# Ledger of designs, part 66: peptides against a protein of PDB entry 3J47

Target 1, 121 residues: chain A of PDB entry 3J47
Amino acid sequence: IRLTNQLKSLKGLQSKLKDVVEYLDKVINKELPINHTILGKLQDVFNLLPNLGTPDDDEIDVENHDRINISNNLQKALTVKTNDELMVIYISNLVRSIIAFDDLIENKIQNKKIQEQRVKD
Target 2, 69 residues: chain B of PDB entry 3J47
Amino acid sequence: YEEKEESNLAATKSMVKIAEQYSKRIEEEKELTEEELKTRYVGRQDPKKHLSETADETLENNIVSVLTA

## One batch from the design tools (peptide; made by RFdiffusion4, then SolubleMPNN)

Design b2_p17_3_s3 (from b2_p17_3, 13 letters changed)
Fold by OpenDDE base, seed 2:
Structure b2_p17_3_s3 (fold): chain B 121 residues (1-121), chain C 69 residues (1-69), chain A 17 residues (1-17)
Amino acid sequence: as target 1 above (121 residues)
Amino acid sequence: as target 2 above (69 residues)
Amino acid sequence: DLEKQLELQIQLLKEQL
């Protein structure tokens, strides 16, 4: 369910971005009038996008920067962080799997002992 | 779309919290494994069952974290 | 057999760490 929602959100964003690009192209070609309200919202979205172009040193807290980096350099740092997080999750899943297998083995050993005792009785 | 976006934002905040708690979860998993080992030696099934349940809960939380990553 | 399989899985996990 969660992954499906994320994928649907990403697809929705992609569709909206495509519609915006098509709208901007039509405005540039003078086929449609400029909608100032849509343009204002797009500018707000672009301002919230990590500054791809200017290396200006604004020390804005590392925590919010990690999600939005479609930008190659910040995207590289985010890719490293995402890789580390995925590695931690992978290791955790392996450890849990091992514990579950250990429990299964012990249950199997106990069941064998119970069966052997029943054959002796 | 908005409901999914909200879910994705909540998922990321949860991932940060999971990363912070990850070390603690691994330690809790180790404690459960020790209880299982003790249960094998002592023959007490109840501590072993509790360990298995906590390991399963830890696994589910990690899977949810991966799905949110 | 099952205990040996568990030990092998633990060893494989240790090699991945």
Scores: peptide ipSAE 0.489, ipTM 0.851, DockQ to the pose 0.014
Fold by OpenDDE base, seed 3:
Structure b2_p17_3_s3 (fold): chain B 121 residues (1-121), chain C 69 residues (1-69), chain A 17 residues (1-17)
Amino acid sequence: as target 1 above (121 residues)
Amino acid sequence: as target 2 above (69 residues)
Amino acid sequence: DLEKQLELQIQLLKEQL
């Protein structure tokens, strides 16, 4: 259920981004007037999106590195944080799987001992 | 879409809390494993079953945490 | 066999940590 909701949200965002690109192309070609309200909301979304496109300005303020957010360069720092969180969850799952497996082994050993005792009786 | 985005944001905040709880759950899981080790000496299957069930519940919680990330 | 698989899983987990 959760994964399906995330996938649906991502598909909705992708469709909206496509509509924006098509709108911008029409404005560049002078086919449509600039809708300032839509453009303003889009600019706000882009300003909230970590800067995808400027490789040149060196002032990467180190302090914001620890927070998970969506856009490519800040997405690299956020991808690192997301990777660390995913790694912790992965290790957690692995530890739980090992404990469950240990219990299965112990149950198998006990069952074998019970069978061996029944063959001796 | 907005309801799912809000749910994902709430889930992300919950993941930070889950990471703290996870450290505590690892400790609880170790304690349960020690109790199983002790129960192995007592020869009763019941404590082993309880530890296995707790390990499974812990695993399920981690899977839910991964699906929330 | 099962005990050896458990030991291998524990070792793999230790390498990832």
Scores: peptide ipSAE 0.475, ipTM 0.843, DockQ to the pose 0.015
Fold by OpenDDE base, seed 1:
Structure b2_p17_3_s3 (fold): chain B 121 residues (1-121), chain C 69 residues (1-69), chain A 17 residues (1-17)
Amino acid sequence: as target 1 above (121 residues)
Amino acid sequence: as target 2 above (69 residues)
Amino acid sequence: DLEKQLELQIQLLKEQL
């Protein structure tokens, strides 16, 4: 369910971005007027996106270093954080799988020992 | 879309909390493994079963965390 | 046999870490 919701949100964002690109292409070609309301909302979204396009030298506040992939530099820091989180989850799953396997081995050894005792009786 | 974005934000905040809980779960898993080893030496089956059950619970919680991420 | 499989899985996990 959760992954499906994330995928649906990502697909919705992708569709909206495609619609904006198509709209911008039509405006450039003088086929349609600029919708200022959509452009303003998109600009707000881009401002909330870590700056993708302007290497303006000013102090990127250290506080935003921790939050998920929106733009390439913040996206790199977020990618690193996401990779670290995924690595921890992966290691945890492996450790749990090993413990479960150890228990399975012990259960099989016990079952064999019980069978050997039954054959001797 | 907005409701799903809010859900994803809540999920991300939950992941930070899960990371803290994960460190604790790893320690709980180690304790279980030690109990299993002790149970092999003592020849009692019951502590091994408890260790296995806690390891399984720990695994399930990690799978849910991965599905949440 | 099963103990050897467990040891092998632990070793594979250590290589991934």
Scores: peptide ipSAE 0.486, ipTM 0.849, DockQ to the pose 0.014; fails the geometry check
Fold by OpenDDE base, seed 5:
Structure b2_p17_3_s3 (fold): chain B 121 residues (1-121), chain C 69 residues (1-69), chain A 17 residues (1-17)
Amino acid sequence: as target 1 above (121 residues)
Amino acid sequence: as target 2 above (69 residues)
Amino acid sequence: DLEKQLELQIQLLKEQL
């Protein structure tokens, strides 16, 4: 369910981005007048997007650690965070698999002891 | 779209909470392993089965966390 | 054999941590 909602949100964002690109292309080609209201909303969206384009300003604003893959430097930090999270999940799954295996071994040993006792009897 | 954005925000907050819960789950898993070791000495099957069930529940919660990550 | 496999898996997990 959660993954489906994330996928739907991403698809909606992709569709909206496509509509914006198509609108910008029409404005560049002078096929449509510049709609200042749409452009203003788009500028607001771009201003809320972490600056993807300026490589030079060293101010890594440390606080926005939580938001998914948009900017290459932020994307690198987010990729590292995602990699660390996946590593923790992987280790957790391994630990649980080992515990389940330990229980299986113990069950097998108990079953063997029960069988050996039945043969003596 | 708004409902999914809210769901994604809730999901991100849940991931932070999952990291805290993960530390607790690791401790619970260790306790289960210790009880299994103790049960090996006591020779009673019932505590070992309960430990195995709790380890399985812990595994399921990690798999759900992986699917939400 | 099964106990030795378990010990080996625990060691492998400790090396990854």
Scores: peptide ipSAE 0.471, ipTM 0.841, DockQ to the pose 0.013; fails the geometry check

Design b2_p17_3_s4 (from b2_p17_3, 12 letters changed)
Fold by OpenDDE base, seed 3:
Order: structure tokens, then C-alpha cells, then sequence
Structure b2_p17_3_s4 (fold): chain B 121 residues (1-121), chain C 69 residues (1-69), chain A 17 residues (1-17)
């Protein structure tokens, strides 16, 4: 359920972004007048987005390393963090699986002992 | 869309909390393993069952964390 | 100025997509 909701939200965002791109292309081609209100809102969105495209400023702000996939250059750093988090989760799942197997083995040993006792009676 | 966005935000916050709880969960898992060891000696199935249940809950929480990541 | 602004906006949107 949660993954389906996340996927639906992401698809909705993608569709909206595509519509904005199509609108901007029409404005550049002078097919539509510039809507100043839409442009202002887009500017606000872009000001909140990390600067994707300036190749020269080495200030990969180390602090925002943790937040998933907003911008490609920052996204690489965030991908590393995401990989580290996934690794921790993977190790945790392995540990839990091992514990579950240990319990199963013990249950099997107990069942065997009960069966051996029933054969002696 | 908005409901899913809210769910994703909640999931992300939960993931941060899960990272903090991860260390605690590892310790809880160790405690359960010790209780299982004690249960093998005492012959009490109940502590062993409780250990298994807590390990399963810990596993489920990690799976949910992966799914929210 | 507006045209350059629009180009930058499109480029940023392309990076988001």
C-alpha cells in the first residue's frame, strides 16, 4: 500500500513537471503569452531546489547529503547516503533472518525430542 | 496524490526514527537470543516464543523501513 | 532577462524529470 501511494505521488509530480515543461516550450516558441504568475511560482520552486547546473561551485554542501534525489549532482551524494542506509537495513534483515532460523532449529530439536519420548512410552 | 505525499513524508520521518531505533532493535534482538538460551536451559517454551515474536517484529519493522526508504 | 530566466527554468525542470 505505501509503495503504491509513493509511486502514484511520484507519477503525479512527473506529469505535472512535464506539463510545465510543455508550457515553457510554448512560451519560448511565442505560441503562448508569458504567464507571470506561473513563472513566479516556478522561480520559487527552483529557488528551493539545489542548484543543479552550476558546474564550477565545488560547494557540495556536505550537510544536505541525506535527502533523496532532488538534484543530479546533489543526487549523487544523496545516492551514496541512500546506499549506506540500504546496507544497514539489509544487514538488519539478515540478522533477523538468522534469529528466526535459530528459533526454527530449536523448535525442530524440541519436536524431535518429543517424538523420541513418545516412541519410548 | 497529496495523501501519498503525506504518507511518503511520514515514511521518511519514520526512517530517521528507525535509524535511531536500529541500535535499540539490535540490542533487543540480543536480549531475545539470551532469553532463548535461558529457555533452552529452563525448558520454558514461553520465553522462547516471546523472543521469536520480538525478533519477527524487529524483522517486520526493518522490512517496512526498506519499503519506506 | 525573461528569456534567459525561462531557459534556466526549463533546464532545471529537465533535471527534475
Amino acid sequence: as target 1 above (121 residues)
Amino acid sequence: as target 2 above (69 residues)
Amino acid sequence: DTEKFLERQIERLKELL
Scores: peptide ipSAE 0.431, ipTM 0.817, DockQ to the pose 0.055
Fold by OpenDDE base, seed 2:
Structure b2_p17_3_s4 (fold): chain B 121 residues (1-121), chain C 69 residues (1-69), chain A 17 residues (1-17)
Amino acid sequence: as target 1 above (121 residues)
Amino acid sequence: as target 2 above (69 residues)
Amino acid sequence: DTEKFLERQIERLKELL
């Protein structure tokens, strides 16, 4: 369920971004009038997106670290953090799998002992 | 779309909590393994079952964390 | 100013796609 919701959200975002690009291209080509309200909203989105081009804002790195969804350069640093988090999750899943296997092995050993005892009786 | 966006935001907030809980989950997993080892020695199924259940819950939480990450 | 803003918006959207 969660993965499907994330994928649907990502697809929805991608479609919306494509529609915005198409709209902006039409505005640049003078096919449509400039909508100031749409431009204002796009400006707000761009202000929320990390600046791809200016390396100088080192201080903004700490608070925006959780915003994986935004632009490529801050995305590289965020990608490193995301990779570290994914590694932790992977290790945790591996450890849980090992515990589950240990329990299965123990259950099998117990079942064998019970069967051997029943054959001796 | 909006409901999924809200779910993704909740999931991201949960990742921060998962980072904090990860250390605790590792310790809980160790405790469960110790109880399983003790149960293997004592022959009592109940501690082993509880250990297995907690390990499964820990696994599920990690999977949810991966899906959120 | 609006034209330069639009160009920056398009460039940023292209990076997100």
Scores: peptide ipSAE 0.450, ipTM 0.829, DockQ to the pose 0.059; fails the geometry check
Fold by OpenDDE base, seed 1:
Structure b2_p17_3_s4 (fold): chain B 121 residues (1-121), chain C 69 residues (1-69), chain A 17 residues (1-17)
Amino acid sequence: as target 1 above (121 residues)
Amino acid sequence: as target 2 above (69 residues)
Amino acid sequence: DTEKFLERQIERLKELL
């Protein structure tokens, strides 16, 4: 359920971005008038996104390392952090799977002992 | 869309809390495995079943953490 | 100025898609 909601939100954002691109292309082609309100909101979104195009600003503000989807350079530092977190989750899932398998093996051994006793009676 | 954004923000805050609890959950899972090993030698089923149930709960919590990440 | 601003916004939107 939670993952499905995240995917639906991401798909909704992608659809809205595509609609904005199509609108901007129509404005450039003079098919539609420029909506200043849409442009202002888009500019605000772009100001909140880290600058994708300037490799030179060394001030990687340490505080934004936690937000997964901010573009390439911040995304690289975030990718390292996300990779470490995914590795911990993977190891934990492995440990849980091993414990679950150990329980299944024990249950199978017990079931065999019960069947062997029933054959002797 | 806004309700899902709120859900994603709540999920991210939950992940930070899960990371702190995760170390404790790994330790609890190890304690349960030792109890299962001891019970395997004693031949009584009850402690092993409780260990299995706690391991399953720990697994479900990791799956929820992956879905939140 | 407005046309160049629109082009930069479209390019940044393409990076998000």
Scores: peptide ipSAE 0.429, ipTM 0.821, DockQ to the pose 0.052
Fold by OpenDDE base, seed 4:
Structure b2_p17_3_s4 (fold): chain B 121 residues (1-121), chain C 69 residues (1-69), chain A 17 residues (1-17)
Amino acid sequence: as target 1 above (121 residues)
Amino acid sequence: as target 2 above (69 residues)
Amino acid sequence: DTEKFLERQIERLKELL
């Protein structure tokens, strides 16, 4: 359920972005009037998104590591963070799997002992 | 979309907490494994089952955490 | 100014898609 909701949100965002691109293309082509309100909101979104194209190397501002969804430079940092989190989760899953296997092995050993005891009786 | 975005944001915040919880879950898993080891020595089926169930719950929570991540 | 703004927005959106 949660993954489906996240995927739906991502798809919704993608659709909205596509609609915005299409709108902007129409504005550039003078097919539609400039909607200042939409453009202002898009500008605000753009300003909140880390600069994808400015080559000014310097401020890898470490601060924006927290918010996963907004921007590609953030997406790289978020990809690293996501990779770290995925790695932690992977290790956790492995550990849980090992514990589950250990329990299964023990259950199998106990079942064998019970069968051996039944054959002796 | 908004409800899912909120859920995704909550999931992301939960992921940071999951990293902390992961360390705690690893420790809890170790404790469970120790209890299972103790149950093997005591020959009591019930504590072993409880440990297995808790390990499975821990695994499920990690899977959900991966899927949330 | 608006045209350059639109171009930057489009470029940013292209990077997000």
Scores: peptide ipSAE 0.459, ipTM 0.836, DockQ to the pose 0.057; fails the geometry check

Design b2_p17_4_s1 (from b2_p17_4, 11 letters changed)
Fold by OpenDDE base, seed 4:
Order: C-alpha cells, then sequence, then structure tokens
Structure b2_p17_4_s1 (fold): chain B 121 residues (1-121), chain C 69 residues (1-69), chain A 17 residues (1-17)
C-alpha cells in the first residue's frame, strides 16, 4: 500500500512536471499566455522541493546524503540514503533467514533423534 | 496523490526509524542465536523455541521494512 | 541426513561468530 502510494505520488509529480514543461514551451513559443496560477503552484512546489534543476551535481551538500529529500539533487543524495537503507534491510532479512534456517535444522535434528529413539525402543 | 505523499513521507520517516532499529534488530538476532546456542547446551527446548520465534519476528519485521522502503 | 543438518547448523553458528 505505501509503495503504491509513493508510486502514485511520483506518477502524479511526473505528470505535473510534464504539463509544466509543455506549458513553458507554449509560453516560449508565444502560443499561450503564462498561467500565473499554475506557475505559482509550481513555484511553490519548487520551493518545497530541493533544487531539482541546479545543473551542478557537485553542489549537493554532503549533509543531505542522510536525509530522504524529494528534490533531485537532494534526491540523489536521498537516493543514496534510500539505497543504504535498502541494503540494511536486505542484510537484516538475510540474517533473519539464516537464523530461521538454523532453527529449522535444529528442529529436524531433534525430530530425527526422537525417531531414532523410537525405533530403538 | 496527497494521501500517497503523506504515506510516502511517513514511510520515509519509518525508514529512518528502521535504520536505527536495524542495529537493534541485528543485536536481537544475535541474542536469539546466543539463546539457541545456550538452549543446545542446556538441553531445554524452550529457550531454543524462543530464539527461533524472535528470529522469525525479526525476519518478518525486516521484510515489512523492505516492503515499506 | 541428520549429520548434514548438524553440520549445517555448526557452519551457520561459525558464520555468526
Amino acid sequence: as target 1 above (121 residues)
Amino acid sequence: as target 2 above (69 residues)
Amino acid sequence: SLEKAQQLLRDIRKLLE
């Protein structure tokens, strides 16, 4: 459910960005006047989003690597953070699996011992 | 979309918490393994069972965390 | 076999150490 919602949000954002780009292109071509309301909302979104459009990949403040931020440059740093978190989760799952297998093996050994004792009796 | 965004934000916060809890979960897993080892030495099935259950719970939590991430 | 399972458990324990 959460992943689905995240995907939906991302899709919505993508669609909106596409609309903005299309609108900007039309404005540049003088085909349509600038919709100030849409631009205002987009500006608000951009203000809330860390710098999506800053060309210099190098200006990603190192401090942002630890925070999941929605903005692209910050989002790259956030992507790294997300990847690290996923790796941790993966390792944790592996460890849990190993423990579970150990328990299963032990249970099987015990069961076999019980069966062997029953056969001897 | 807004509801999903809120959910994503909550998930992100949960991921941070998961990262913090990850170390704890690893430690819990180690404790379970130690209990299992102890149970083998003591010959009592109860500690071993408890360790197994805790390991399973830890695994389940990790899976849920992965699904949330 | 029971022996193989025991060996696997020992190996897992060693990996966890």
Scores: peptide ipSAE 0.452, ipTM 0.848, DockQ to the pose 0.009; fails the geometry check
Fold by OpenDDE base, seed 3:
Structure b2_p17_4_s1 (fold): chain B 121 residues (1-121), chain C 69 residues (1-69), chain A 17 residues (1-17)
Amino acid sequence: as target 1 above (121 residues)
Amino acid sequence: as target 2 above (69 residues)
Amino acid sequence: SLEKAQQLLRDIRKLLE
């Protein structure tokens, strides 16, 4: 469900971006007037997005290293954060698996003991 | 679409919480293992079961975290 | 074998320590 919702959101965003591009092309070609409302909203969205421009090395906010940002400059920092999170999840899964195996082994041992007792009786 | 976006944001926040909980879960897993060991020595089945259940819960939470990530 | 399983459990415990 969560993945489906994310996919739907991404598809919606993609469609909107496509519409904006088409609109901008029409404006450039003088086929349509500039829709100021749409442009204003787009500008707001762009301002909220991490600057995808040429990352000056200094503008990579260290705080965003732990966040997965889709923006190219922030994306590097976000990629590191994502990798760290994935590593933690992986290790956690391994630990849980090991614990589960330990329990299975113990259960097997107990079952064998019970069987041995039954054979002796 | 907006509902899904909100869900994704919530999931991301949950991942941060999961990272914090991960350390706690690791400790819980260790505790369960100790209980299993104790149960094995003492012959008490309940502590062992509890440890196994806690380990499973920890694994499930990690899986959910991975899926959210 | 039962012994092998017990050894695995001990090894897991050591890894968790």
Scores: peptide ipSAE 0.442, ipTM 0.841, DockQ to the pose 0.010; fails the geometry check
Fold by OpenDDE base, seed 5:
Structure b2_p17_4_s1 (fold): chain B 121 residues (1-121), chain C 69 residues (1-69), chain A 17 residues (1-17)
Amino acid sequence: as target 1 above (121 residues)
Amino acid sequence: as target 2 above (69 residues)
Amino acid sequence: SLEKAQQLLRDIRKLLE
């Protein structure tokens, strides 16, 4: 459900970006006047989105280490954070797996003891 | 879209909380292992079963964390 | 063997400590 919602949001953003590109192409071709309202909203979105599209700002903002992969430069730092989170999850899963195996081994030992007692009786 | 965005934000906050809870879960896992060890000495099945159940719950929480990540 | 399984369990416990 959560992943589905994220995917839907991403699809919505993709659709909006496509619309913007189409609009910009029409403006470049002088087919339509520049819609200032749409451009203003897009600018607001870009201002709220940490540097997703500006190729020139190679500066890795150290402060955004806490967020998931949003943009390429920020995405490098975010990729490191994501990798760390994945490592923690991996270690946790390994630990749980080990505990589960220990329980399985103990269960097998108990079953074997029960069988041995039955054979002695 | 807005509902999904809100859900994603909530998920991100949940991830931070999961990191905090992770330490607690690790401790719970250790306690279960200790109970298994005790049960091995006492020879009673009940404490070992409880430890196994707690370990399973810890695993489930980790899986949820993976799904959220 | 049962004894080997018990030893493995003890070893795992030590690793978790």
Scores: peptide ipSAE 0.433, ipTM 0.833, DockQ to the pose 0.009; fails the geometry check
Fold by OpenDDE base, seed 1:
Structure b2_p17_4_s1 (fold): chain B 121 residues (1-121), chain C 69 residues (1-69), chain A 17 residues (1-17)
Amino acid sequence: as target 1 above (121 residues)
Amino acid sequence: as target 2 above (69 residues)
Amino acid sequence: SLEKAQQLLRDIRKLLE
């Protein structure tokens, strides 16, 4: 469910970006006027995602939370955070797996001991 | 899309909390392993069982974290 | 075998260390 929601959000963002690009192309070609409302919303998105769509702003490490890769610089910070989270999850899973295996081994050992005792009786 | 965005934001905040909890869970897992080791040495079944249960809980939480990430 | 299981447990412990 969470992954699906994230994917939906990303798809929505991708669609909006495509629409913006198409609109900008039409404005450049003088085919359509600029929609101020769309531009305002886009600006809000850029404020939330400082390096989104501007390759030149990639040099400014915007102090945005080291979370999800949105734009290259902010994306880098987000990538680092994501990597850290993934590492923690990976290590945790590994540890849990090891513990589970240890328990399985112990159970097998116990079962064998019980069988040996039964044979002696 | 907006609902998903809100959900993702909430999930991200939860992930930070999960990371903190994960560190604690790792410690709990170690404790379980130590109890299992002691149980093997002493021949007591109860500590080993407790360690196994704690390890399972830690694994489940990690899996949920991965699914949430 | 019991010996193999014990060896596996030892190996897991080493991996956790």
Scores: peptide ipSAE 0.434, ipTM 0.838, DockQ to the pose 0.010; fails the geometry check

Design b2_p17_4_s2 (from b2_p17_4, 9 letters changed)
Fold by OpenDDE base, seed 2:
Structure b2_p17_4_s2 (fold): chain B 121 residues (1-121), chain C 69 residues (1-69), chain A 17 residues (1-17)
Amino acid sequence: as target 1 above (121 residues)
Amino acid sequence: as target 2 above (69 residues)
Amino acid sequence: SLEKAIELLREIEKLLK
């Protein structure tokens, strides 16, 4: 469910970005008037996006740098953080699977002992 | 789309919390595994069950973290 | 932590045989 919602949101964002690019191309070609409301919303979205420009090293609070899968350079640093988080999650899942398997093995051993005892009686 | 965005934001916040708690969850899983091993040798089923339940909870939390990531 | 978990799994497999 969560992954499906994330994919749907990403697809919606991609479609909207495509529409904006097409609109901007039409405005540049003088085919359509500039919609100031759409441009204002796009500017707000861009401001919420990590600065695609050479991040001056100083102002990127380390906390915000890890979250935003935005522009290619900041995206690269964020991609590294995301990869590390995914690795941790993967390792944790493996450990849980191992523990669950261990419990199953123990249950099987106990059941075998009970069966052996019943055959001796 | 808005519902998904809200879900993604909540998931991101959850991931940070999961990362902080990940080390603790690994330790809890180890403790449960040790209890299961001890229970296996002593023949006490209750500690082993508790270890299994904690391991399952840790696995579920990791799956949720992956889904949020 | 992972190494210890793998070791525990190996011990369990040995006990099941």
Scores: peptide ipSAE 0.449, ipTM 0.851, DockQ to the pose 0.011
Fold by OpenDDE base, seed 1:
Structure b2_p17_4_s2 (fold): chain B 121 residues (1-121), chain C 69 residues (1-69), chain A 17 residues (1-17)
Amino acid sequence: as target 1 above (121 residues)
Amino acid sequence: as target 2 above (69 residues)
Amino acid sequence: SLEKAIELLREIEKLLK
């Protein structure tokens, strides 16, 4: 469910971006007027999005602690945060797996002891 | 799309909380391991079972966290 | 063995810090 929602959001964003690009191309070609309201909302979204660095300004280390991969530079910082989170989750899963294995081993040992006792009786 | 965005934002906030809780879960897992160790020495099955159950719960929570990430 | 599993857990905890 969650992954599906994320995928849907990404697809929606992609579609909207495509529409904006198409609109901009039409405006440049003087085929359609600019919808200022849509552009304003899009600008607001972009402002909330970590600066999608125009390809040139690589260096702005925006210290945005936010882990979400939205824009490449801020996305990089967010990527690092996401990576750290994934690492923690991975380690946690490993720990749980180890504990589960320990219990399994103990159960096996107990079962073996019970079987040996039954053979002696 | 908007509903999904809101859900993702809520999930992200939840992940931060989960990270904090994760530290606590690790400690709970350690406690379970200690109980298993004690059970091996005492020969009592009950502490080992409790440790196993706590470990399983910790694993389940981690899996849910991964699915939420 | 349980001891080895505990050791692995400790290593994982160290990596998380």
Scores: peptide ipSAE 0.457, ipTM 0.848, DockQ to the pose 0.014; fails the geometry check
Fold by OpenDDE base, seed 3:
Structure b2_p17_4_s2 (fold): chain B 121 residues (1-121), chain C 69 residues (1-69), chain A 17 residues (1-17)
Amino acid sequence: as target 1 above (121 residues)
Amino acid sequence: as target 2 above (69 residues)
Amino acid sequence: SLEKAIELLREIEKLLK
């Protein structure tokens, strides 16, 4: 459910972005007037988005290194954070697996002892 | 779309809580392992089974947390 | 081995903070 909702939100955003690009292309081609309301909302969204478009390597905003991928430069920092979180989860799973294996080994040893006692009996 | 966004935000908050719960669950798992060690001395299989089940539940919760992240 | 795994988890948790 959560993943589906996130995917739906992303799809909605993607569709809107596509519409904006198409609109901008039409405006550049002088086919349609600029819809100021849509552009204003889009500008607001871009202003809220960390600067996606500046190729200069230097202003990777160090502070957002720990949060999930919205934008490419921010995405690199967010990717590092996501990788760290995934690593923690992975280690946690490993620990649980080790505990489960220890229990299985102990159960197997006990079962073997019971069988040995039955054979003696 | 809005409902999904709210769900994602809730999931993120849940992940932070899961990290804290994970630390607690690890401690609980250790306690269960100690109980299993004690039960191994008593020869009763039941506490060991319970520890194993708790460890499995902890693993499942971690997997769900990873999938949510 | 379990103790070591737990110790590693604690270290990772400490690094995340």
Scores: peptide ipSAE 0.444, ipTM 0.838, DockQ to the pose 0.018
Fold by OpenDDE base, seed 4:
Structure b2_p17_4_s2 (fold): chain B 121 residues (1-121), chain C 69 residues (1-69), chain A 17 residues (1-17)
Amino acid sequence: as target 1 above (121 residues)
Amino acid sequence: as target 2 above (69 residues)
Amino acid sequence: SLEKAIELLREIEKLLK
């Protein structure tokens, strides 16, 4: 469910971005007037989006590499943080899997002992 | 889309919480393994079962965390 | 540790055989 919602949100964003690009192209070609309402909404979205622009601006504080929510160089740092979090989740899943397997092995050993006792009877 | 966005925001908040709880979950998993080891030595099924259940819960939480990430 | 978890997995696999 959650992944599906995230995918839906991403698809919605992609569709909106495509619509904006198409609109901007039409405005550049003087086919349509600038829709101020759409531009305002796009501006709001852009302000909410981490700056996707030029990676070369030196001012991105190195400290933000550990925070998921920081702007594009910050978002790379945030991507690194996200990757680290995903790695932790992956390791945790592996550990849980190991514990579950340990329990399964113990159950199997117990079942085998029960079967051996039944064969002796 | 709005519902999904809200879910993503909740997921992001959950990720922060998961990061904080991750160390605790790892410790809980270790405790389960220790209980399983103890149960293996003591021959009591109950502690082992409890450890297994806690491990399963920890796995489920990790899966939810992955789905949220 | 991760290494201990991997070792536990190997032991479990051995017990499953």
Scores: peptide ipSAE 0.442, ipTM 0.852, DockQ to the pose 0.012; fails the geometry check

